# Peptides against a protein of PDB entry 2L9B, part 78

Target 1, 91 residues: chain A of PDB entry 2L9B
Amino acid sequence: ANFLSQKFPELPSGIDVNINMTTPAMMISSELAKKPKEVQLKFLQKFQEWTRAHPEDAVSLLELCPQLSFVTAELLLTNGICKVDDLIPLA
Target 2, 91 residues: chain A of PDB entry 2L9B as posed
Amino acid sequence: ANFLSQKFPELPSGIDVNINMTTPAMMISSELAKKPKEVQLKFLQKFQEWTRAHPEDAASLLELCPQLSFVTAELLLTNGICKVDDLIPLA

## One batch from the design tools (peptide; made by RFdiffusion4, then SolubleMPNN)

Design b1_p26_6_s2
Fold by OpenDDE base, seed 3:
Structure b1_p26_6_s2 (fold): chain B 91 residues (1-91), chain A 26 residues (1-26)
Amino acid sequence: as target 1 above (91 residues)
Amino acid sequence: MEELKQTLLETLRRAAELRARRAALA
């Protein structure tokens, strides 16, 4: 939490989770899946725009927060934006 | 939509590679 706050000082406060990656990722994905598809797509689009503008920061964010990598991948998959084969190289 | 796909997949790929390298050094 301390390291992330230093790396991304503009991020809002969050809640610490266990070191296990799977459970937090699944929880986040579950909550996002409850949102309308339009909201999910807009979420991805805004993330894309930020990634285009700040590619290295985006990579760092996903590296440091593997749960967000999981969430992003699942959103791409469940919204039909990518296929399972697209995710295999990411394992 | 294709651009959305490619942008995010590339970011995911790069993040995964860095994570793997870090794990290999641990």
Scores: peptide ipSAE 0.624, ipTM 0.919, DockQ to the pose 0.802
Fold by OpenDDE base, seed 1:
Structure b1_p26_6_s2 (fold): chain B 91 residues (1-91), chain A 26 residues (1-26)
Amino acid sequence: as target 1 above (91 residues)
Amino acid sequence: MEELKQTLLETLRRAAELRARRAALA
């Protein structure tokens, strides 16, 4: 948590919730799935652009926030951008 | 689309590896 504030000083303070790590990922994925596929694709493209520009920051973000790793993987899969086999090495 | 896939999958993979290493040493 302290690492996030150091690496991303512009990030506001988080809100503590009375739920486990898995539930937030599922909730986020559910909300994104309600958006049109075009919007989902644009979201992934924006994330890609940022990742290409700041690869180490992107790795740090996903390492510290496994919920976001789940969301990203699910978006790639459900939009046909990757296959299930592509996700196996991510365990 | 292929570039999108490769970029994000690589990032996901690297993050997963780091988490695994830290967990193994903790």
Scores: peptide ipSAE 0.626, ipTM 0.918, DockQ to the pose 0.807
Fold by OpenDDE base, seed 2:
Structure b1_p26_6_s2 (fold): chain B 91 residues (1-91), chain A 26 residues (1-26)
Amino acid sequence: as target 1 above (91 residues)
Amino acid sequence: MEELKQTLLETLRRAAELRARRAALA
């Protein structure tokens, strides 16, 4: 198994993404953006709860999957939870 | 909502720092 499968054995198989046309992060963000705001907020809240319970696993996930860092940041921004200035230290 | 913000921003920050360190050592 690859490194991600070893660390997160419950993950389903992924799909190929054409990074020459669309980055993985933008693809994920576009799908989430189609959901109602209340659904997006619930997603963030559940992610928060999991992060509180498993902080090191959450850091590992976001480190290994930078596309998810981008998606999380965008969700925080577009839902008015954080400001652009809050994201500067992450770049 | 502030707790949501701080929890996730801190996680994002820590992940970014580790990613940068690994990149520097590669």
Scores: peptide ipSAE 0.627, ipTM 0.919, DockQ to the pose 0.825
Fold by OpenDDE base, seed 5:
Structure b1_p26_6_s2 (fold): chain B 91 residues (1-91), chain A 26 residues (1-26)
Amino acid sequence: as target 1 above (91 residues)
Amino acid sequence: MEELKQTLLETLRRAAELRARRAALA
């Protein structure tokens, strides 16, 4: 929480959800899945660009927010960008 | 797309590794 507030001071207030990994991740993935494929791809591309510019911050974000790791992996998989085998080393 | 894949998978891998280390020490 402290990391997020410091690195992203302009973040809007969040919405209360169950504080486990699965539920928030599924909620985010579900909402993203409702968007057109082009929007999902654009989202991943913007995330990639930010990751390239701020690699250590990106690692920290995903490490501290496992729900975002789940969402990212699912987006890569469902959009045919990666395969299941690509995700095995991450488990 | 390949670069997109590699960039994000590497980030995911590094994050997972750190998470595992943290969990092992808890």
Scores: peptide ipSAE 0.628, ipTM 0.918, DockQ to the pose 0.793

Design b1_p26_6_s3
Fold by OpenDDE base, seed 1:
Structure b1_p26_6_s3 (fold): chain B 91 residues (1-91), chain A 26 residues (1-26)
Amino acid sequence: as target 1 above (91 residues)
Amino acid sequence: MEELKQTLLETLREASRRRAEREALA
């Protein structure tokens, strides 16, 4: 089994989307952007807490799912938590 | 907020590094 199936056995089935990375990432970001800033911040805080508790799993997740890296970066920017210069090393 | 920023940026950067490393070795 792949990393996601092994580490997250309770993952939902999901739905079909375009197979490229850009379209799914943009779709996720668009949906999150519709939520209040308080909800977006809460999401980031929960992600941070999980990352602190499971740092290697968090890195592996983002490595295997570059679309989630895009979503995370977008949320950090749009909420004023980081600057564009902070994301240059990711390009 | 600073701690939030640093935690997630470090994770993003390490993930990006690993992807680049895998690509270079492929």
Scores: peptide ipSAE 0.627, ipTM 0.921, DockQ to the pose 0.770
Fold by OpenDDE base, seed 3:
Structure b1_p26_6_s3 (fold): chain B 91 residues (1-91), chain A 26 residues (1-26)
Amino acid sequence: as target 1 above (91 residues)
Amino acid sequence: MEELKQTLLETLREASRRRAEREALA
């Protein structure tokens, strides 16, 4: 947690969650699912733009925060951007 | 949309690979 703050100093303050992938991922996915699809797509597009500009930081973020990997994958699936087969390498 | 897909999937895959590698060494 302290390491993440050092790596990503511009992150806004968040809320504490249990240290696991399942609970945080479900919480985030649930909240995002409440938003219109247009908002979800915009979120992905902004994430993509940031990833292109900061590829190593993006990988590190997803590596250190597996809950965000799950959320990203689910958003890609539910918005029809990728298929289940595209996620097999992640298993 | 294809670029969006590929950009994020590649990032996801690399992150997953690193986690798996780290776990294997632990």
Scores: peptide ipSAE 0.624, ipTM 0.921, DockQ to the pose 0.770
Fold by OpenDDE base, seed 5:
Structure b1_p26_6_s3 (fold): chain B 91 residues (1-91), chain A 26 residues (1-26)
Amino acid sequence: as target 1 above (91 residues)
Amino acid sequence: MEELKQTLLETLREASRRRAEREALA
């Protein structure tokens, strides 16, 4: 929470969700899955661009928010961008 | 798409590694 507030001061408040990893990740993935594939790809592309510009912040974000790691992996899989074998090294 | 894949997978892997290290020390 402190990291996000410092690095992303313009973030909206958001809504309360269960604190476990599974529920938030599944909720986000479900909502993203409702969007057109071009929107999902655009999201990934913007995330890539931001990651390239701010690599340490991107790693820290995904480290501290494993829900987002799950969502990112799910998007890569469901859009055929990566294979299951590509995710084996992930804990 | 390959560059997209590699960029995000690298970030995911590094984040996973750091979480594993942090959890091992907790």
Scores: peptide ipSAE 0.627, ipTM 0.921, DockQ to the pose 0.748
Fold by OpenDDE base, seed 4:
Structure b1_p26_6_s3 (fold): chain B 91 residues (1-91), chain A 26 residues (1-26)
Amino acid sequence: as target 1 above (91 residues)
Amino acid sequence: MEELKQTLLETLREASRRRAEREALA
């Protein structure tokens, strides 16, 4: 928690969720799935742009927040950007 | 779209690798 706030000082406070990984990931995915596909794609594109600009920070973020890895993978899959086979190495 | 896919998949894979490595060392 302290590392996250230090590494990513621009992050908002967020909300309290269940402490496990699965529940937060599913909740986030559910909310994003409610958005139009163009919004989901825009989100992924913005994330990609940030990743290109800050590759190590992006890896660190996803490493420290595995729920975000799940969400990202789910968005890629549901939008037809990647295949299930592409996600096998993540399991 | 291909670049979008590759960029994010590579990041995901590296993050996953690092988590696995940390788990193995812990």
Scores: peptide ipSAE 0.625, ipTM 0.921, DockQ to the pose 0.782

Design b1_p26_6_s4
Fold by OpenDDE base, seed 3:
Structure b1_p26_6_s4 (fold): chain B 91 residues (1-91), chain A 26 residues (1-26)
Amino acid sequence: as target 1 above (91 residues)
Amino acid sequence: MEELKETLLETLRRAAELRREREAAA
């Protein structure tokens, strides 16, 4: 959306999604699940590194894009990095 | 791996908290 572009001007142009939040998140998770675990872990590690360098931007990104929150949580869980109990505070 | 977990979970938590606050105010 326009608001997201204003907050993250360095992002490349994307495609707007006018459907519910759950469907896009599930689609992303499904695609990532098709990748090797090494690729999934590397994705998380790069995201972590960026989060460490830009903590407030990372929070804003995940707030404004609940799809990414879902995807991140799903990846952490399915790769055994966190437990279900760790996700309780998220909802 | 623990740092990975803690970093991302904290970010997720903060984002969720803000989202809940906005929803409650709506």
Scores: peptide ipSAE 0.619, ipTM 0.913, DockQ to the pose 0.775
Fold by OpenDDE base, seed 2:
Order: C-alpha cells, then structure tokens, then sequence
Structure b1_p26_6_s4 (fold): chain B 91 residues (1-91), chain A 26 residues (1-26)
C-alpha cells in the first residue's frame, strides 16, 4: 500500500489517475458542482471538522494531493466563503 | 462561516508551503 492508503486506511480503493494534477481536480470539482449548494457546504463543514480533529493529517493529505487543495479552494470560492485574494498565498 | 474559512485556508496554506519547500529541496 502507498503512503495514503497506510495513513488513511478508511479511504476507498479509488483509481490511478496518470494525468496532470489540474485535470483530475477539475473533474472532481465539476462533479461536486452538480450537487446542491447545501450538500457542498455540508461537505466543507465535515472536512473542517475532520481538519480540526486531525490538523496534521489534513495538511499531509492536502500536501500529498494537490488535486484536493484545488477542489477545496474552488468550493470555497464558488460558495462565496472566500475571495480570490484569499487564495494568493496558496499559489 | 468565518471559522470554516480560516480553518481550511490555513490548512491549504500550510500544505502549499510544505510542497514548495519540498520542491525547492529536491
């Protein structure tokens, strides 16, 4: 098992994505964007709760998976939770 | 909502910083 599977044993098997990081992130974001706003917000809230409980694990996850950083940032933007200016330090 | 923003932005920032540091060291 890779690092992610070992550190996050509850993750589903998933699939290998052998393309650039941007395209997978965009694909995930597009699927989430099809959900109601309340579902998107709930998703962010659950992620926040997990992050509060496991801050170092959350950082590790996002570091190892830049795709998820993109998805999270886009969800924050599209739901009006943050501004584009808030994302400048992330680039 | 402010706490939601701050929590996730901080996590994103820390992750980005670590990635840059690792990339610079590689």
Amino acid sequence: as target 1 above (91 residues)
Amino acid sequence: MEELKETLLETLRRAAELRREREAAA
Scores: peptide ipSAE 0.618, ipTM 0.914, DockQ to the pose 0.806
Fold by OpenDDE base, seed 5:
Structure b1_p26_6_s4 (fold): chain B 91 residues (1-91), chain A 26 residues (1-26)
Amino acid sequence: as target 1 above (91 residues)
Amino acid sequence: MEELKETLLETLRRAAELRREREAAA
C-alpha cells in the first residue's frame, strides 16, 4: 500500500477485497473476461507500453501484487498469446 | 503479439523470481 501510494499517486481508490491471492485474482480475471476481446487486448497493449517505459516499477508492482501477476498470465493464456509451457517459469 | 508476449512474460518472470527469493528468505 505504501509502495503504491508513492509510485502511483494518481491511482484511484480501491475496494475492499479478501486478503489472499486467489479471490482477488479470480475476481479481476472474471471481470476482464466479460469485456470484448479487443478491449482485453488493448488493456494488455497499454500495460506493455507502460512496462516498457517503467520496467522497474512494473516488476515491483507485479512482485508486490501477485494477484496482478496471476491476472496478467491468465489474460495472456486465454487470449492465445502464450502457451501453458510459457507459464512454467512463473510458478 | 510476439513482442507483447516477450515483454510481459519477462516482467512476470522477474517478478516471480524476486518473490520466490523474498519468500525463501522469510
Scores: peptide ipSAE 0.621, ipTM 0.913, DockQ to the pose 0.787
Fold by OpenDDE base, seed 1:
Structure b1_p26_6_s4 (fold): chain B 91 residues (1-91), chain A 26 residues (1-26)
Amino acid sequence: as target 1 above (91 residues)
Amino acid sequence: MEELKETLLETLRRAAELRREREAAA
């Protein structure tokens, strides 16, 4: 069994994406950007709560799925929660 | 909001660091 299925048993099976990693991340970000700011903030807050409760699992998830790191950084930036300078160490 | 920022940025930083370490060791 792969890492994601083992650590996150409630994840959906997913679908095959026949494109590079960057484009899917951008697509996810664009879809989230269509939601109200309240929904975006709630999403980040739920992610924060889970991260605080399971910090090592959160790191492992983002390390394995860099496209999710992109999405998270984009949400933080576009909602004014962080600045561009805050993202420099992440590159 | 500051706590939200600090929590998620730290997680992102740690993940990025691990990726760099794996790439360097490859």
Scores: peptide ipSAE 0.617, ipTM 0.913, DockQ to the pose 0.786

Design b1_p26_7_s1 (from b1_p26_7, 12 letters changed)
Fold by OpenDDE base, seed 4:
Structure b1_p26_7_s1 (fold): chain B 91 residues (1-91), chain A 26 residues (1-26)
Amino acid sequence: as target 1 above (91 residues)
Amino acid sequence: RYSLLQQVFDNLDGRKLAEFLANLDL
């Protein structure tokens, strides 16, 4: 219930977006796509490191914010890190 | 009608994705 504030006490306030999964995810993906590939990769690496260190927290985060799953998958595909076939079993 | 990719994105499992991400060679 209080997962985000507990685990991410320094998390800044967000902006208003349409209340759904798709629109916020697309917005985030769009912003990330504007960054250099090395920045995108670094972002993924940091997220991966945190996921490895806190696997259950990562699951909780993705369940709480499923749009992050979209963003992550999109980032992996657009950077050629994985293929669609790799994502199919994850659905 | 949703494409295959859209269907995948709409139904990604957080646990499976977390495990997948953790195992990637980045």
Scores: peptide ipSAE 0.617, ipTM 0.894, DockQ to the pose 0.656
Fold by OpenDDE base, seed 5:
Structure b1_p26_7_s1 (fold): chain B 91 residues (1-91), chain A 26 residues (1-26)
Amino acid sequence: as target 1 above (91 residues)
Amino acid sequence: RYSLLQQVFDNLDGRKLAEFLANLDL
């Protein structure tokens, strides 16, 4: 069974975008960037909490959906939570 | 040749990123 279907049965249908990592990721990041910084931080905090509670699921999700890695990294950078130097060793 | 930032984004390791996120002070 599909991981996403199992863990997120109510996940909405996707939209028509270019099938690559960068384009969808940039779209997601752009939409998140339109939200107040407080909302962006809240999103990161909730994602962090979920990651702490479900570490292997988080790894599976990020590996399956690399666009989320982009989104996460960009949110961290743009909100000044980390620097590029912090991300380099993660690559 | 890609910029450093693009190279980093293209090659982020999901496990390392998850662990990094889990350990951040937010």
Scores: peptide ipSAE 0.617, ipTM 0.894, DockQ to the pose 0.655
Fold by OpenDDE base, seed 1:
Structure b1_p26_7_s1 (fold): chain B 91 residues (1-91), chain A 26 residues (1-26)
Amino acid sequence: as target 1 above (91 residues)
Amino acid sequence: RYSLLQQVFDNLDGRKLAEFLANLDL
């Protein structure tokens, strides 16, 4: 079994979208941006907690799904949690 | 041509981002 099926057994079926990285990432970011800032922060906090508890799984997830790196960075910037200068060293 | 921000997003390293996220004060 692949990583996603093993670590996320309740992963829902996908929908028909453009298969490149940018379009799906922008769609996810757009949907999250419609939620209150409290909900966006809670999402980031839960993702952070999971990343702290399972660091190598988090790396594997982000490497397998680089779209999530876009979504995470977008949320951090739009919520004023970090600046572009903070992300430059990560590239 | 790409803006600086677009270039950063296109080249984010998963390991570096995971570490950065883990160390943030949220």
Scores: peptide ipSAE 0.616, ipTM 0.894, DockQ to the pose 0.644
Fold by OpenDDE base, seed 3:
Structure b1_p26_7_s1 (fold): chain B 91 residues (1-91), chain A 26 residues (1-26)
Amino acid sequence: as target 1 above (91 residues)
Amino acid sequence: RYSLLQQVFDNLDGRKLAEFLANLDL
């Protein structure tokens, strides 16, 4: 089994995304943006917790799925948790 | 032409971002 299947066995099958019209990352960000700020923060906190507990898995996930890096960065910016200047050194 | 922000998003390093996230005060 690949990394995603092993680490996230409960992932749903999902649906096809028209990559020519809207990127997967933008769709995820859009859906999260519809949630209350408290829910968005909770998501980030849970993701942070998992990242702290499984740092190499988190790196692998973000490298394999750069869409999640986009989503994470956008959530951090839109919720005022960090500024663009904080992300520049990460690129 | 890409803006600076778009260029940052397109080039985020997964390891650096993971480390950054792990150290944030949320």
Scores: peptide ipSAE 0.617, ipTM 0.894, DockQ to the pose 0.644

Design b1_p26_7_s2 (from b1_p26_7, 9 letters changed)
Fold by OpenDDE base, seed 3:
Order: structure tokens, then C-alpha cells, then sequence
Structure b1_p26_7_s2 (fold): chain B 91 residues (1-91), chain A 26 residues (1-26)
């Protein structure tokens, strides 16, 4: 099984899509932006906790799904958690 | 007016981002 199937076995079956970097990420971010800021922060906190506990899995996830990097970065910026200058060195 | 930011987002390194996220006080 691939990484996603192995680590997230309860995910619904996927569909074949024409994947690119920006469009799927923007859609995810758009949906998250509809949630209260408290919910957005909770998402970040849970993702952080998991990343701290499973750093190599987190890297694998972000490599497999670069869209999540976009989503994460946008959430950090829009919630005032970091600045653009903080992201530049990560590129 | 987000061309520069879009470039940053498009080039984010997963390992660096994971480490950065882990370092934040949330």
C-alpha cells in the first residue's frame, strides 16, 4: 500500500484526477477558510502534533501531496502565525 | 499581485516546512 493508504486507512477511496499543485490546494484552502479561525488553528495544532510525533511521515506526506504544503503555508499566513519572510527560506 | 508569493508556495520543501511547522508556538 502507498503511504496514504497505509497511514490513513479510513480515507475514502480516491478518484483519478488531473492533479496539479495549485488548484487542488486552493480548493482545500478555500474550504478551510470557511471555518472559524479557531477551527483552522485546531487543524494546524493537530497537524503540528502529528508532525512532531512522526517527522519522517510528515515529510513523506508533503512530498506525496505537495498541495498540503500550499494549504499549510496559506493557513499560517492568513492566521498571522508567520510572515512571508518566514516562508522564503523554506523554498 | 501574488506572483512572487506563488513562486514561494510552488517551491516549498516538504522537509523544511515540516521542521518549521514543528518549531512554531501554536
Amino acid sequence: as target 1 above (91 residues)
Amino acid sequence: MYERLAEVFANLDGRKLAEFLSSLDL
Scores: peptide ipSAE 0.616, ipTM 0.885, DockQ to the pose 0.701
Fold by OpenDDE base, seed 5:
Structure b1_p26_7_s2 (fold): chain B 91 residues (1-91), chain A 26 residues (1-26)
Amino acid sequence: as target 1 above (91 residues)
Amino acid sequence: MYERLAEVFANLDGRKLAEFLSSLDL
């Protein structure tokens, strides 16, 4: 919580929902899937750049928000960037 | 779309995923 506010001070306030992890992740993935592939790729590229520059912050973010791992993995699969066999060892 | 992989995705290791993402040529 404090990590998000400190590292991402410009994040808008959200609304907490009482649902499992899978549903929110699927919703986010669905919304991203509606956007052009170039937008999806740009998102991944920027996230990658930030992850490379701030690896420990990226790990902290993914541990705090595992839903983001779900979204990222699905984007990689749906855009043909990796295959399922690439992700299984990461679990 | 990949609902059958929910259990795998829910258990993704953040550090491993970060390292994997960093290794890709995007």
Scores: peptide ipSAE 0.609, ipTM 0.882, DockQ to the pose 0.743
Fold by OpenDDE base, seed 4:
Structure b1_p26_7_s2 (fold): chain B 91 residues (1-91), chain A 26 residues (1-26)
Amino acid sequence: as target 1 above (91 residues)
Amino acid sequence: MYERLAEVFANLDGRKLAEFLSSLDL
């Protein structure tokens, strides 16, 4: 059992980041982009709330699932919440 | 849409992104 299994026992096994990280992230982003803007925003809001409440767990999650970082970044850009210039310093 | 930025975003620092996300007014 690892961090993800303990915190999110219902999650399926993830895609090996060492093999392919970018494509899965893009796929997730694409699927989310098909949802209404309200759904996308609610997703971000819930993720934000959890991140605020569990900052170290959020860091661990993003480090273990970098696909989620990509998804988050794209959602922020697509919805006009931030600009590319805001994200570049975070890399 | 942002595929050209994939390499940059793939290297986002988890801690920095978490802090940034927490700082936003959503």
Scores: peptide ipSAE 0.608, ipTM 0.882, DockQ to the pose 0.735
Fold by OpenDDE base, seed 2:
Structure b1_p26_7_s2 (fold): chain B 91 residues (1-91), chain A 26 residues (1-26)
Amino acid sequence: as target 1 above (91 residues)
Amino acid sequence: MYERLAEVFANLDGRKLAEFLSSLDL
């Protein structure tokens, strides 16, 4: 099994998306943006918790799926958790 | 106007972002 199947056994079936950075990320962000801010924050909190507990897995996931970096960054910005200036040095 | 931000989003380092996320007070 690939990394995603191993670490996320409850992951729903995939769909066809454009093979690029921005379009899939915007698609995910759009779905999350439909949820209340509290749900978005809970998502970030759970992702943070997992990242803290499994830092190398988190790095592997983000390197394998850089679209998730986009989604995470956008959630942080749109929920006022960080500023653009905080993200610039991360690139 | 958002060219720099778009470039940042497209080139985020996974390790740096993971560490940054871990450091935040959520």
Scores: peptide ipSAE 0.615, ipTM 0.884, DockQ to the pose 0.688

Design b1_p26_7_s3 (from b1_p26_7, 11 letters changed)
Fold by OpenDDE base, seed 4:
Structure b1_p26_7_s3 (fold): chain B 91 residues (1-91), chain A 26 residues (1-26)
Amino acid sequence: as target 1 above (91 residues)
Amino acid sequence: EFERLAEVFSRLDGRKLAEFLASLDL
């Protein structure tokens, strides 16, 4: 069993996407951008909560799915939570 | 500008980002 199946046993079936980083990330970001800002913030808050509770799992997830890093950064910027200058040192 | 941002996003370190996210006041 891989990490995703072990840590996220209730993860629903996904869809096929282009095997790259940018396209899937942009697709996810686009869908999230259609949600109200309060929903986007709630999403980030729940993700943050989980990250705080399971830091090494969060690292593993982001390493396995770097597209999520893209999505997270996009959400943070578009919602005015941080600035580009905050993200540059993380690259 | 998007191309520049995309470059940054594509290079984000998972550990650093996780720590950054955990530190934010949301």
Scores: peptide ipSAE 0.640, ipTM 0.895, DockQ to the pose 0.737
Fold by OpenDDE base, seed 1:
Structure b1_p26_7_s3 (fold): chain B 91 residues (1-91), chain A 26 residues (1-26)
Amino acid sequence: as target 1 above (91 residues)
Amino acid sequence: EFERLAEVFSRLDGRKLAEFLASLDL
């Protein structure tokens, strides 16, 4: 079975976008940036809670969809949660 | 610059980022 369908059974089928790394990530980040900061923080908190509870699933998701790493890093920086110097060692 | 930042983002290790996210005080 598909990993995303198994772990996220209510996930939408999605839409056609450019398949490179940068364009999809920027599109997702742009949509999230339209939400209030408290909503963005709540989103990050829920993602963190899930990551803590299911660490290997989180790793598998980020390895399958590295664009989500781009989005997560951008959210952390734009919300002042960490600095660029905190992310450089993770690359 | 954004170009250099985007390069860092594109090379992030999924396991390292997951562990970093789990360690943050949000």
Scores: peptide ipSAE 0.639, ipTM 0.894, DockQ to the pose 0.738; fails the geometry check
Fold by OpenDDE base, seed 3:
Structure b1_p26_7_s3 (fold): chain B 91 residues (1-91), chain A 26 residues (1-26)
Amino acid sequence: as target 1 above (91 residues)
Amino acid sequence: EFERLAEVFSRLDGRKLAEFLASLDL
């Protein structure tokens, strides 16, 4: 995707995964779940900081990679940051 | 229950989620 290459030029080449929603998201979530909770929170904080600084880029990223929406939501729930009821209106 | 949650997650709007994330106290 052009967006990823342009906005993250230092990003190394990725590994192809299934194009469906669930499998890539589950893969990413699984890897993140292996990290300590403080690391997961730091990840969210940095993602939040970037989102606040570049809101339209964040929207573009999530639209291009909806799997990241899955991952973000799962991180928020599993870390007790929000409830499912908080996410339902975002659908 | 993961399958059910996955369905919810798959319907999330990127703009709405970005705005929600930006609003949280982390």
Scores: peptide ipSAE 0.641, ipTM 0.895, DockQ to the pose 0.737
Fold by OpenDDE base, seed 2:
Structure b1_p26_7_s3 (fold): chain B 91 residues (1-91), chain A 26 residues (1-26)
Amino acid sequence: as target 1 above (91 residues)
Amino acid sequence: EFERLAEVFSRLDGRKLAEFLASLDL
């Protein structure tokens, strides 16, 4: 089993998407954007909680799936949690 | 504009972003 299946045993089956960065990320972000802001914030909070508890796993996940970095950044911006200037130094 | 942001997002460092996320007050 790969990293994702081991760390997220209840992860639903994926769908076929292209292997580039932008399109998969935009697809995920689009689906999340359909949820209420409250749900989006709760998602970020849970992701943050997991990141704090398992920092090296979080790094591994984001390095393995940089599309999730895209999704996370977009959620942070669209919910007014940070500014673009906060993300530029992270690139 | 969106294309420029997308380029930034695609270059985000996983470690830096993880640390940034962990530091936020959500």
Scores: peptide ipSAE 0.638, ipTM 0.894, DockQ to the pose 0.755

